# Ledger of designs, part 44: peptides against a protein of PDB entry 1ZZD

Target 1, 109 residues: chain A of PDB entry 1ZZD
Amino acid sequence: FQVVNPYLLRDLVDLGIWDEGMKQYLITQNGSIQGLPNVPQELKDLYKTVWEISQKTIINMAADRSVYIDQSHSLNLFLRAPTMGKLTSMHFYGWKKGLKTGMYYLRTQ

## One batch from the design tools (peptide; aimed at target 1 S89 Y93)

Design b2_p29_7_s2 (made by RFdiffusion4, then SolubleMPNN; from b2_p29_7, 14 letters changed)
Fold by OpenDDE base, seed 5:
Structure b2_p29_7_s2 (fold): chain B 109 residues (1-109), chain A 29 residues (1-29)
Amino acid sequence: as target 1 above (109 residues)
Amino acid sequence: SELEELEKKNEEIKKKNEELEKKGIFPEM
């Protein structure tokens, strides 16, 4: 799993605040930007709403497009309170639904 | 805006998720 969501990475780069320190911060904060003082509130709000997305639904939506997923595509998962059990379940569910390949991005609170 | 679009999507997903949970389609470990 990649810790940094690609859309978040893009936005941070566009803001000119992406660096190695930021990367390490995100790792320690499980992908959360809510505590960053140099990030606009609009961006925080944008990624806050991500936590309201059902991972079950995301997996189902991705599975519908699984035939078209290649090396250029990734599956993004956003978990409020991830546990090993949940992660394992999502992995197997995704696998069972046809998500056997691709890069997985995990963003957590 | 991107935020508005995401908010709208979230509302739709919430409704769908409720239906899926009632059906018990998602395996848990």
Scores: peptide ipSAE 0.015, ipTM 0.235, DockQ to the pose 0.119
OpenDDE base, seeds 1, 2, 3, 4: peptide ipSAE 0.014, 0.008, 0.000, 0.006; ipTM 0.264, 0.194, 0.204, 0.197

Design b2_p29_7_s3 (made by RFdiffusion4, then SolubleMPNN; from b2_p29_7, 13 letters changed)
Fold by OpenDDE base, seed 4:
Structure b2_p29_7_s3 (fold): chain B 109 residues (1-109), chain A 29 residues (1-29)
Amino acid sequence: as target 1 above (109 residues)
Amino acid sequence: SELEELEKKNEEIKEENKKLEEAGIFPEM
């Protein structure tokens, strides 16, 4: 099945269209961007054949990014009852929080 | 560690998902 990969996530961030709505959309669409009108066709073609990321890789990415999550309750739920949906959600949320923190750091310099 | 336990569990899920895909059933997120 289709899963969202970190390269796609990066590209969406670079386009400036990454937000909570986009996150929920990707979850409901199992990582597909084909239906997004604000994504260039070139990127749709690139990610037309999305390779499956192993569950282990998803866990590792989510765990790594969990340090950026302010919501301790969400982290607790992730660890207690991991599902594909929760792993994906935590990955995206952690990524977003990590990027925001990084951007803030760059702005203050 | 807790992470190692989760990794083991999700490897099992991966195998199950593969079986589901081969059967034409896709897991929900």
Scores: peptide ipSAE 0.016, ipTM 0.228, DockQ to the pose 0.032
OpenDDE base, seeds 1, 2, 3, 5: peptide ipSAE 0.006, 0.007, 0.014, 0.009; ipTM 0.222, 0.220, 0.245, 0.238

Design b2_p29_7_s4 (made by RFdiffusion4, then SolubleMPNN; from b2_p29_7, 15 letters changed)
Fold by OpenDDE base, seed 3:
Structure b2_p29_7_s4 (fold): chain B 109 residues (1-109), chain A 29 residues (1-29)
Amino acid sequence: as target 1 above (109 residues)
Amino acid sequence: DELKELEEKNKEIKKKNEELEKKGIFPEM
C-alpha cells in the first residue's frame, strides 16, 4: 500500500532525497518534514498549511514500520552543545545509515 | 502510473547514493 502522501512523495523524489531512511524518518516525526535540512522552506510552508500528513497515513506508516523495525538497533549521541537542529539532522542521518529504531541516547559533555 | 514512475526514480537515486557511499562520500550533519 501507499504509505506516504503522493504529493509529498513526488516532491521528495524531485529533490532526490527519497529513500527508505527518509520513509522511516517521516514515521518517527509523525509525518513532519519541518526538521529536514535539505528541504526548501517553501515546501515546508506548503505542507504546513495543508496538514503535512493525515493521522490515518501516520498510522499506516507506523504499521509498516512495525514490520520493518529491528529493535536491536540503537544510536548513541555524544554532544558538547546540542541543538534541536543538530539532533534532528543526526537522527535523519542515522535513519539513512540503516537504523531501524527511533531510540537514541543523548550524552552531553 | 505516476506511482510507478516515482518508484523508478527512487530506484535510480538509490543506486547513485550507493555509488557515492562506496567512494566514501557521506552526507554532512
Scores: peptide ipSAE 0.033, ipTM 0.317, DockQ to the pose 0.050
OpenDDE base, seeds 1, 2, 4, 5: peptide ipSAE 0.030, 0.026, 0.031, 0.026; ipTM 0.399, 0.361, 0.353, 0.344

Design b2_p29_8_s1 (made by RFdiffusion4, then SolubleMPNN; its pose is not in this set)
Fold by OpenDDE base, seed 3:
Structure b2_p29_8_s1 (fold): chain B 109 residues (1-109), chain A 29 residues (1-29)
Amino acid sequence: as target 1 above (109 residues)
Amino acid sequence: EKELKELLEELEKKMEELYKKYEKEFEEV
């Protein structure tokens, strides 16, 4: 399961390039659009996913631990420049992965 | 396409509302 940023989805739809092929591409690329030739560079700059991929890894690790740990523990995620779209997508991704406790989003500078 | 855009916008709005709810609950703890 992968949650796609709803703002990115909107932008891809607006460009008229959203289709099943694009969906599969995003799945295989962990949401990265950096390799797409038909996407404007400004959108590529806006939706850099390197840090997001790292956060997904952290979420996956937390979900894996939740299978073996019965104690209540919070997941703290640090983001360099969090957006509402990113935070919401991460929240629902964590929920889908079966985290036992809430996800807490902390901004880092 | 138009219908899809409308659905995406509605979903985005609902997600934002839900996020704000959880944030409020966190601040109250």
Scores: peptide ipSAE 0.022, ipTM 0.271, DockQ to the pose 0.040
OpenDDE base, seeds 1, 2, 4, 5: peptide ipSAE 0.020, 0.020, 0.022, 0.022; ipTM 0.318, 0.329, 0.367, 0.341

Design b2_p29_8_s2 (made by RFdiffusion4, then SolubleMPNN; its pose is not in this set)
Fold by OpenDDE base, seed 5:
Structure b2_p29_8_s2 (fold): chain B 109 residues (1-109), chain A 29 residues (1-29)
Amino acid sequence: as target 1 above (109 residues)
Amino acid sequence: MEEEELAEKKKLEELEELYKKYEEELEES
């Protein structure tokens, strides 16, 4: 599942660009809108979310490790190294916490 | 670019605070 901010969805709808294609794109991009050409830069800056920063941070910290990403069932990065286990758990917990706070979950058909 | 970098740093600080919170909650669970 891909978690997305409900206000982002609102703004995309207000822009008239929300559709199935957009949904699939967001899933592929792990929820990032930074690559969308039809979104104002102001909104891109606004929705540079903690989630996006979290993904980048985890990837950077695990650069020398084998990483598994399951976008179909979870958006979390899982590392083989036991030393990174706690970081992975915290990231996963954050994702779970988001589920309880009204986040929307996108998934492929 | 510099302004964007500053914004990212602020978000990283927010992330660190969030991770601290989650770490504490994980230890208590």
Scores: peptide ipSAE 0.019, ipTM 0.348, DockQ to the pose 0.026
OpenDDE base, seeds 1, 2, 3, 4: peptide ipSAE 0.018, 0.017, 0.017, 0.019; ipTM 0.361, 0.357, 0.339, 0.389

Design b2_p29_8_s3 (made by RFdiffusion4, then SolubleMPNN; its pose is not in this set)
Fold by OpenDDE base, seed 1:
Structure b2_p29_8_s3 (fold): chain B 109 residues (1-109), chain A 29 residues (1-29)
Amino acid sequence: as target 1 above (109 residues)
Amino acid sequence: SKEEEEKKKKELEEEEKLFEKYKEEFESL
């Protein structure tokens, strides 16, 4: 099973380089972007060290409504009515805010 | 193997679909 990092997918889309060719490249490289010349080095460095999470994991989080993912930092998220969409959005939000690594603890409030 | 690549392709496509599905919700934050 190949885990596709949703943040990576987002960033590739934001760079405007996401296409069928990129998709095939990622398949052959098992998700590595290190060999891509059109990707900023900062992004390569980021994803080299980030603990990766997949959409599958997010789905599992939504299904369980309370999930603990151990990384380096700690983030506690409380939702009154967690949905897959909310969990995904909040996870992306955390990434956007610089919480690229860390412990994510999602629970129902 | 070719079979493994096809499996990975399908998995990647599913991840892409999931990403697009929730993109709007993320952007609404």
Scores: peptide ipSAE 0.035, ipTM 0.336, DockQ to the pose 0.052
OpenDDE base, seeds 2, 3, 4, 5: peptide ipSAE 0.018, 0.024, 0.028, 0.029; ipTM 0.294, 0.365, 0.457, 0.304

Design b2_p29_8_s4 (made by RFdiffusion4, then SolubleMPNN; its pose is not in this set)
Fold by OpenDDE base, seed 5:
Structure b2_p29_8_s4 (fold): chain B 109 residues (1-109), chain A 29 residues (1-29)
Amino acid sequence: as target 1 above (109 residues)
Amino acid sequence: SELEELKEKLEREKAEELFKENEEAFEEA
């Protein structure tokens, strides 16, 4: 399944909300825009799929709830206060790197 | 669970690859 398609990217750019922070958030959410407060509901409905719903459910059931909550709050703050954009993007990037390290350990068990 | 964590990480890696491809296509279009 294609998690992120070119039409979604186009629409996010047209809204003027596409940046590195948005990119990192979408990666962690497996392409879901449903949790973004600055995205019009019409656009959310357009890109809602069975795949997206399933992936969102998996993410919500993730064992490390603290990490998920922190990322969501960080993004919300970034969207409301763009002056913190760089710091927020760095936070998401750091979390992503942590996941890659975790993958290495899981493979070797 | 460990299996759930592995699935999430693999899906994020797939998403990262898709972003790269789609962003490149967007810039070229």
Scores: peptide ipSAE 0.021, ipTM 0.262, DockQ to the pose 0.022
OpenDDE base, seeds 1, 2, 3, 4: peptide ipSAE 0.013, 0.018, 0.018, 0.006; ipTM 0.242, 0.288, 0.288, 0.252; seed 1 fails the geometry check

## One batch from the design tools (peptide; aimed at target 1 S54 K56 G85 M90)

Design b2_p30_3 (made by RFdiffusion4)
Pose (drawn by RFdiffusion4):
Structure b2_p30_3 (pose): chain A 109 residues (1-109), chain P 30 residues (1-30)
Amino acid sequence: as target 1 above (109 residues)
Amino acid sequence: ALEELEEEEEEWEEEELEELEEYLEEEEEE
């Protein structure tokens, strides 16, 4: 099989750029749209992959929501070019933000 | 955009390590 994010899908059709220079490109690019030559910036900002969102924001939103969470939440973390240093900062950042669950799975590479 | 994200992550790593070192020094003094 293979199916594209239906919201991203609707928008590519609404621009008529859903030509084949897409279904193919999208698959052999992880499903990323940054750096596509013919896509508006607003769409680029709206459809960031999790690999394209700073884990800092992920942790901040988790901290924000956590004051309303009686228990905890499964906070999966995603690192692009993972170094031991970046991981260390990620753990400490979540730790100093007072999170109960600093990390569920680390998805990487 | 991805290059900027990588630069942001490096800068954030440096800041968070400095803060961690300072915290560990305070824990040793205590």

Design b2_p30_3_s1 (made by RFdiffusion4, then SolubleMPNN; from b2_p30_3, 11 letters changed)
Fold by OpenDDE base, seed 4:
Structure b2_p30_3_s1 (fold): chain B 109 residues (1-109), chain A 30 residues (1-30)
Amino acid sequence: as target 1 above (109 residues)
Amino acid sequence: MLEELEEEEDKFTEEELKELEELKKKEELE
């Protein structure tokens, strides 16, 4: 499992857009919010300049607050020839449609 | 990236959308 940046988590919570779907989306995007249409540009700009703190530090901070990205119950979605954009859009679409569990996209060639 | 996202969303096939809906329904039942 991975941990979400605690500052990003806070800001997403403040925006009221943090949920299980968002959490799983961030997993697939390696923590990037740049592709999210419902996130203000100012927030995107902020996190462009935010230090990538070590994963160890993030994990330690999250451990204290039990803020974990749990992938154990993610759904697997198989795509024959997905592009990065397609994967992103599908995951976001799934989130928008209220999928409760994360999706892991497996490419099959 | 946002533009790409929007473009890809517009390219969703009916089958892909249906699959997502089916997944949604499945999750709601579980």
Scores: peptide ipSAE 0.020, ipTM 0.323, DockQ to the pose 0.029
OpenDDE base, seeds 1, 2, 3, 5: peptide ipSAE 0.014, 0.012, 0.018, 0.012; ipTM 0.305, 0.279, 0.329, 0.300; seed 2 fails the geometry check

Design b2_p30_3_s2 (made by RFdiffusion4, then SolubleMPNN; from b2_p30_3, 13 letters changed)
Fold by OpenDDE base, seed 4:
Structure b2_p30_3_s2 (fold): chain B 109 residues (1-109), chain A 30 residues (1-30)
Amino acid sequence: as target 1 above (109 residues)
Amino acid sequence: MLKKLEEEEKKFEKEELEELEEEKKKLEEL
């Protein structure tokens, strides 16, 4: 289960290319836009850094407005080097922000 | 217990702010 990256969603909407077909494509591509011919290269290069995106920002946006690729209520967190302390603080922060019923899926690079 | 959780929250917030600033800098360089 995967949450759409909220920045990616915004940028795809701003490009006018967000639709159900794009949603299904992102599901099959595990959130990657690298194969899309109608996406600017600068945007592709930006989203190569998805693992460097602030997880706090992702959690905040998910708490305010959850956007899911599928019908599941699962939050994907992308961490380069998760420590036990960081995972604990992220879980606590997500809980504090109201993601109490959300399931967290941790992905590591 | 609560104080320790608040300390871990502050640590997380600091680390995430630093990562966000680095991300913004990379965006400006593209």
Scores: peptide ipSAE 0.025, ipTM 0.310, DockQ to the pose 0.069
OpenDDE base, seeds 1, 2, 3, 5: peptide ipSAE 0.016, 0.022, 0.006, 0.020; ipTM 0.255, 0.288, 0.199, 0.270

Design b2_p30_3_s3 (made by RFdiffusion4, then SolubleMPNN; from b2_p30_3, 13 letters changed)
Fold by OpenDDE base, seed 4:
Structure b2_p30_3_s3 (fold): chain B 109 residues (1-109), chain A 30 residues (1-30)
Amino acid sequence: as target 1 above (109 residues)
Amino acid sequence: MLEELEKEEEKFTEEELKKLKEEEKKKEEE
């Protein structure tokens, strides 16, 4: 499950370097732009941090869901599998929330 | 199934990108 960061997409579009090749590259690199020579280092540094936060958020969300699933099974709850769209939305929301926290940490350090 | 999932992810990403661009345009117009 790999979602390209929409903020990264925006920045790449603004740089005029967004294309299908770039898209495929990002997908294969799990959203990392570190290997892209045509991306400014400042942007790489920014999204390195964002990527780390995003991964942490994904892990946290997965852990929370795991707990929920375990509890739901224990309670004999049948949950309908969420649609991919909902999962993606949750991922994005979780990322945004995680980013806010991460940005707060960056400002306070 | 994988292709469908990728397509949905792409659509979502594009929609979010569009929203972000629209928000930026609104900020520039203010």
Scores: peptide ipSAE 0.019, ipTM 0.338, DockQ to the pose 0.017
OpenDDE base, seeds 1, 2, 3, 5: peptide ipSAE 0.013, 0.016, 0.015, 0.018; ipTM 0.284, 0.337, 0.283, 0.335

Design b2_p30_3_s4 (made by RFdiffusion4, then SolubleMPNN; from b2_p30_3, 13 letters changed)
Fold by OpenDDE base, seed 4:
Structure b2_p30_3_s4 (fold): chain B 109 residues (1-109), chain A 30 residues (1-30)
Amino acid sequence: as target 1 above (109 residues)
Amino acid sequence: DLEKLEEEEKKFEEEELKKLKEEEEREKLE
């Protein structure tokens, strides 16, 4: 059931930002943290240089995502590229709050 | 059952995190 790189998981937990919303975000982003507004830039740079995650981790995330979609009828929110920092931040915040409060989104793309 | 699966995934993640931290602490003590 591993869906996230264990070192990344550790760092996110240490930052106190790991939750279900964060997990789902990472699944949709294939493990990338580059678009997260509440992660220090130093940490982003660290994982950028080490390719962030392995292909095995990506496959695991995809498998879990498939199960999630099939069983829950829930939407995976596809965020725009991390280079759109402000937009990505808003999407992440909305998604995280949605998971916490039971909000659902419609698939647009 | 999605709820059951999510619970199992959470447990797995917590266990893996614990193992990783314990390993790092052991390495610091050497």
Scores: peptide ipSAE 0.025, ipTM 0.275, DockQ to the pose 0.013
OpenDDE base, seeds 1, 2, 3, 5: peptide ipSAE 0.019, 0.022, 0.016, 0.016; ipTM 0.283, 0.256, 0.233, 0.263

Design b2_p30_4 (made by RFdiffusion4)
Pose (drawn by RFdiffusion4):
Structure b2_p30_4 (pose): chain A 109 residues (1-109), chain P 30 residues (1-30)
Amino acid sequence: as target 1 above (109 residues)
Amino acid sequence: EQIEEDEEEMFEELPEELKEELEEMEEEME
């Protein structure tokens, strides 16, 4: 099979750019839209992959919501070019933010 | 660019003790 994010899909049709220079490009690009030459910036900002969102924001939103969480939450973490240093900062950042669950799975590469 | 800046800022916020321990671990792995 293979199916595209239906919201991203609706928008590409609404611009008529859902030509084949897309279904193909999208698959051989991990489903990223940054750096597509013909897509508005607003769409680029709205359809960031998790690999394109700073794990800092991920942790901050987790800290925000956590004051309302009686228990904890499964906080999966995503690193692009993972170094031991970046992981260390990620752990400490979540740690100093007072999170109960600093990390569920680390998805990487 | 923003992700790299955030990673740099988070690394800079590490305590010196943790940085020293990280440097030792990296040397041991080399």

Design b2_p30_4_s1 (made by RFdiffusion4, then SolubleMPNN; from b2_p30_4, 14 letters changed)
Fold by OpenDDE base, seed 5:
Structure b2_p30_4_s1 (fold): chain B 109 residues (1-109), chain A 30 residues (1-30)
Amino acid sequence: as target 1 above (109 residues)
Amino acid sequence: KEIEEDEEKMYNELPKEVKEKLEKELELLK
């Protein structure tokens, strides 16, 4: 599953582009919207920093673990250990408690 | 309520070393 910024979700809904396909895409892209052609660049720029901070935090917290970074996806992360589930839980809790923004989980059906 | 309960449960299931790293990162973000 993937954690998503609630304000990003709102903006995607307001654009009328939120659907099951978008949901699945975000899961595969680890929450990044940078590759979406139907999203305004201004919106991409707005959430780029937020996404980068979250990814950097994940990298730092998993520094002593096996990590693969796919630079073609703008710092897309693949972790061998800990499991993705544990990492996601860490990201969710840390983000919510640290930034007080609230987060949503995107899960596959 | 349910979300908060879930996040606490998920957090507690993390390895100790991961939780320690998380706490350090949180301090940097505040």
Scores: peptide ipSAE 0.024, ipTM 0.391, DockQ to the pose 0.075
OpenDDE base, seeds 1, 2, 3, 4: peptide ipSAE 0.019, 0.020, 0.018, 0.017; ipTM 0.353, 0.372, 0.342, 0.344; seed 2 fails the geometry check

Design b2_p30_4_s2 (made by RFdiffusion4, then SolubleMPNN; from b2_p30_4, 13 letters changed)
Fold by OpenDDE base, seed 1:
Structure b2_p30_4_s2 (fold): chain B 109 residues (1-109), chain A 30 residues (1-30)
Amino acid sequence: as target 1 above (109 residues)
Amino acid sequence: SEIEKDEKEMYEELPEEVKEELERKLALLA
């Protein structure tokens, strides 16, 4: 259950496709529903895992939020295969976008 | 892919001297 977003769980139940098999599938796929043929594309787009979404988008959203609130939350970025080039690029990009929040980089274990 | 495109764009925005430094470091690790 730890790999399943609560809202995703709700939507899968609403679709009538939630069962033990689905649960085990999601565990093996680390929460990804992209490979499921019985899930609408709209939901696949909505429930991309952190590894399936551009971190540039994440940075953009964080920068936009900082306009309205004092950002006390640290920003966690997720990369499957982090490199010095990628990390440097994201850090520089976030800085240019005016991020005040500390940035952390996480990879798949 | 979209992710690769975005990564490339962010990389290209780096100052040239930073990109050169990264390339030198990469060469040392190769």
Scores: peptide ipSAE 0.294, ipTM 0.822, DockQ to the pose 0.735
OpenDDE base, seeds 2, 3, 4, 5: peptide ipSAE 0.151, 0.204, 0.264, 0.199; ipTM 0.707, 0.754, 0.803, 0.747; seed 3 fails the geometry check

Design b2_p30_4_s3 (made by RFdiffusion4, then SolubleMPNN; from b2_p30_4, 14 letters changed)
Fold by OpenDDE base, seed 1:
Structure b2_p30_4_s3 (fold): chain B 109 residues (1-109), chain A 30 residues (1-30)
Amino acid sequence: as target 1 above (109 residues)
Amino acid sequence: SEIEEDEKKMYEELPEEVKKKLAEELEALK
């Protein structure tokens, strides 16, 4: 399973580009929207920055606690092989604020 | 559900200082 960021899902729906094709694309791209031509650059920058901040924080803490980090640029949680590197500030913030009820689970089946 | 339990576990496995910093940094982006 791949858990998509609820804010990302909302933004894609608001843009009117969410459909089955988009879902499959996100699965293939590990949650990245950087390659989508029909997404505003400001949104690409936002979610890229969220990932970078998350990685920086995780790396800093991992240096002290020996946390394994996956350096893939995934913005979503992969439950089959979850790692700290697969998580974002947005995801953790959403959980903390009780937004998990709005999470969407992506899968090919 | 099992999926929700996995998500919760992943979040709870983070040190408190990490969770706090993640939240603060996300807020700073808004």
Scores: peptide ipSAE 0.026, ipTM 0.329, DockQ to the pose 0.029
OpenDDE base, seeds 2, 3, 4, 5: peptide ipSAE 0.021, 0.020, 0.017, 0.019; ipTM 0.305, 0.311, 0.311, 0.337

Design b2_p30_4_s4 (made by RFdiffusion4, then SolubleMPNN; from b2_p30_4, 12 letters changed)
Fold by OpenDDE base, seed 2:
Structure b2_p30_4_s4 (fold): chain B 109 residues (1-109), chain A 30 residues (1-30)
Amino acid sequence: as target 1 above (109 residues)
Amino acid sequence: SEIEEDYEEMYNELPEEVKEKLKELLEELA
């Protein structure tokens, strides 16, 4: 399954570049914006950090909860009895942490 | 949990336009 990052969606909408093409691109690229020419590099850098930090965070959380992570796709979490809310919340925590880290780096670079 | 509460708070604060597009995207991914 693919979990949608609402922060990314919000940022793309705020930039005024959200359209059908971008939507389809995100679907086929598992949420990655790295290959989009109309996205500012700063935003690409930010969400590259979000990806890295969130993935690490979720892996740690999954390990603590004895959850298997499938690395073949974007980030597949397999809980024994998960709810969509719980899974989404875990991803949210990773995204939030990644955004904080990314914004810090953008300010200090 | 605290994480779930934070998520709900974040989601509720999203602009309506973003919520609509999020819903559309999720429907296509389902």
Scores: peptide ipSAE 0.479, ipTM 0.911, DockQ to the pose 0.025
OpenDDE base, seeds 1, 3, 4, 5: peptide ipSAE 0.314, 0.328, 0.308, 0.353; ipTM 0.810, 0.830, 0.807, 0.829; seed 5 fails the geometry check

Design b2_p30_5 (made by RFdiffusion4)
Pose (drawn by RFdiffusion4):
Structure b2_p30_5 (pose): chain A 109 residues (1-109), chain P 30 residues (1-30)
Amino acid sequence: as target 1 above (109 residues)
Amino acid sequence: EEEVEELAEEDEENQEELEEEGEENDEEFE
């Protein structure tokens, strides 16, 4: 099979740019839209992949919500070019933010 | 639209700061 994010899909049709320079490009790009030459910036900002969102924001939003969580939450973490240093900063950052669950799975590469 | 732009700038700044902290940790490990 193969299906595109329906919200991203609706927007590409609404711009008529859902030409084949898309279904194909999107698959051989991990489903990213940054650096597509013909897409508005607003769409780029709205459809970031999790690999394109700073794990810092991910941890901050987790810390925000956590004061309302009686237990904990499964906080999966995503690193692009993973170094031991970046991972160390990610663990400490979640640790100093007071999180109960600093990391569920680490998805990488 | 303004809120999306502000969130996108903040996310970029957060990325830069995270990279700097990772570089510093790599230097200490070396």

Design b2_p30_5_s1 (made by RFdiffusion4, then SolubleMPNN; from b2_p30_5, 15 letters changed)
Fold by OpenDDE base, seed 2:
Structure b2_p30_5_s1 (fold): chain B 109 residues (1-109), chain A 30 residues (1-30)
Amino acid sequence: as target 1 above (109 residues)
Amino acid sequence: MEKIREEAKKDEEEEKELEEEGKKFDELLE
């Protein structure tokens, strides 16, 4: 099981907080970083929205055209707000990268 | 083993669909 997302791992390494203790913590928390006080909130928000939702939930949301439309409208609104636009961009970018990595992992196993 | 492979294939298909949706969103960000 991919308990630790490789991008999350990278981000934690970049923060200099990745170690065996962190690894074990994440395993016990099913990959959640929400409880980590030394992680930036933006990163928590990113991984909360991107990784702490089931792939099935994402699929269900994507399958719902209304949700897709709402997300697109929300995205447009967020793009008008620099901070939200950046967060939204990071959200989708992180998600896309995570999927690519996940796909690679599944192919390798 | 077969069930695991089937689940992996299903997961791969689901991820591909999600990746395609992700690409659409990426295009919206461009």
Scores: peptide ipSAE 0.017, ipTM 0.241, DockQ to the pose 0.029
OpenDDE base, seeds 1, 3, 4, 5: peptide ipSAE 0.000, 0.016, 0.016, 0.006; ipTM 0.199, 0.233, 0.279, 0.203; seeds 1, 5 fail the geometry check

Design b2_p30_5_s2 (made by RFdiffusion4, then SolubleMPNN; from b2_p30_5, 17 letters changed)
Fold by OpenDDE base, seed 2:
Formats: sequence, C-alpha cells, structure tokens
Structure b2_p30_5_s2 (fold): chain B 109 residues (1-109), chain A 30 residues (1-30)
Amino acid sequence: as target 1 above (109 residues)
Amino acid sequence: MEKIRKEAEEDKKQQEELDKEGEKFDKLLA
C-alpha cells in the first residue's frame, strides 16, 4: 500500500502546502486529503482513496469490464465499517450487474 | 416484432429494478 500518491505529492508541492506536517497527516489518514481545508475541492475529487470511492462505482466498473472478458477480474472492495446489510446488498448488486466472478477479496479499514 | 417488444419491455423492467437496487445500495453506503 502506497500511502502517498506521487502525483498527489507533486500537486501538493505545487500548491505550496507540502511540509513535514502534511506528510505525517497523510500517513495518519492513509493518503486521504478530504479533511484538509487548504486543498481545492477539485483535487479532493481527483485524489479519492480506495476508502472514499463509491463501492457502487467500483462494482459498476468491474461489471463493465466483465462484459468484454470471459472471466471477471478479481473484485477488491474496501469498506470502512462493513455491516452484513451492506455486504449483502453489495453482493446482490454485483450479481445483478452481471459480474461473472463473485467478490474475491473484501478488505476492511 | 412481438418478441422484440417483449424483450424490450423485460429489459426495461430489469433496468428499473437495477436502478431501484442501486438507489437502495447508495442509501446503505451513505
């Protein structure tokens, strides 16, 4: 797991807000900049972590790939606070979206 | 033509079901 995206690092440097404090903050936040007040919203939208990306979007992307290949790529999902309800919903949604291969890996924060 | 129409209607129903499920999913994740 790479904590700091190199392109994010570049953009933060270009903004002039990169320092040791920022580095430590990002390490603590697993690379997330969503909570930073000095970062433009455009960059926040661009640099969402795997924990911040909509799981629905991930499933949709996986399903889209599955249309064009015989076997779906392994689907990795990330949930901060998984519940059985969320997991069940995700599973059925993925199935209904036509994933040829089920969920292989679920990671929790 | 009737078969095609029926298939289109079924596809529409399936899409509506998917949309409803998607909305439910979004609410669960929100």
Scores: peptide ipSAE 0.038, ipTM 0.420, DockQ to the pose 0.043
OpenDDE base, seeds 1, 3, 4, 5: peptide ipSAE 0.018, 0.026, 0.023, 0.020; ipTM 0.273, 0.309, 0.288, 0.311

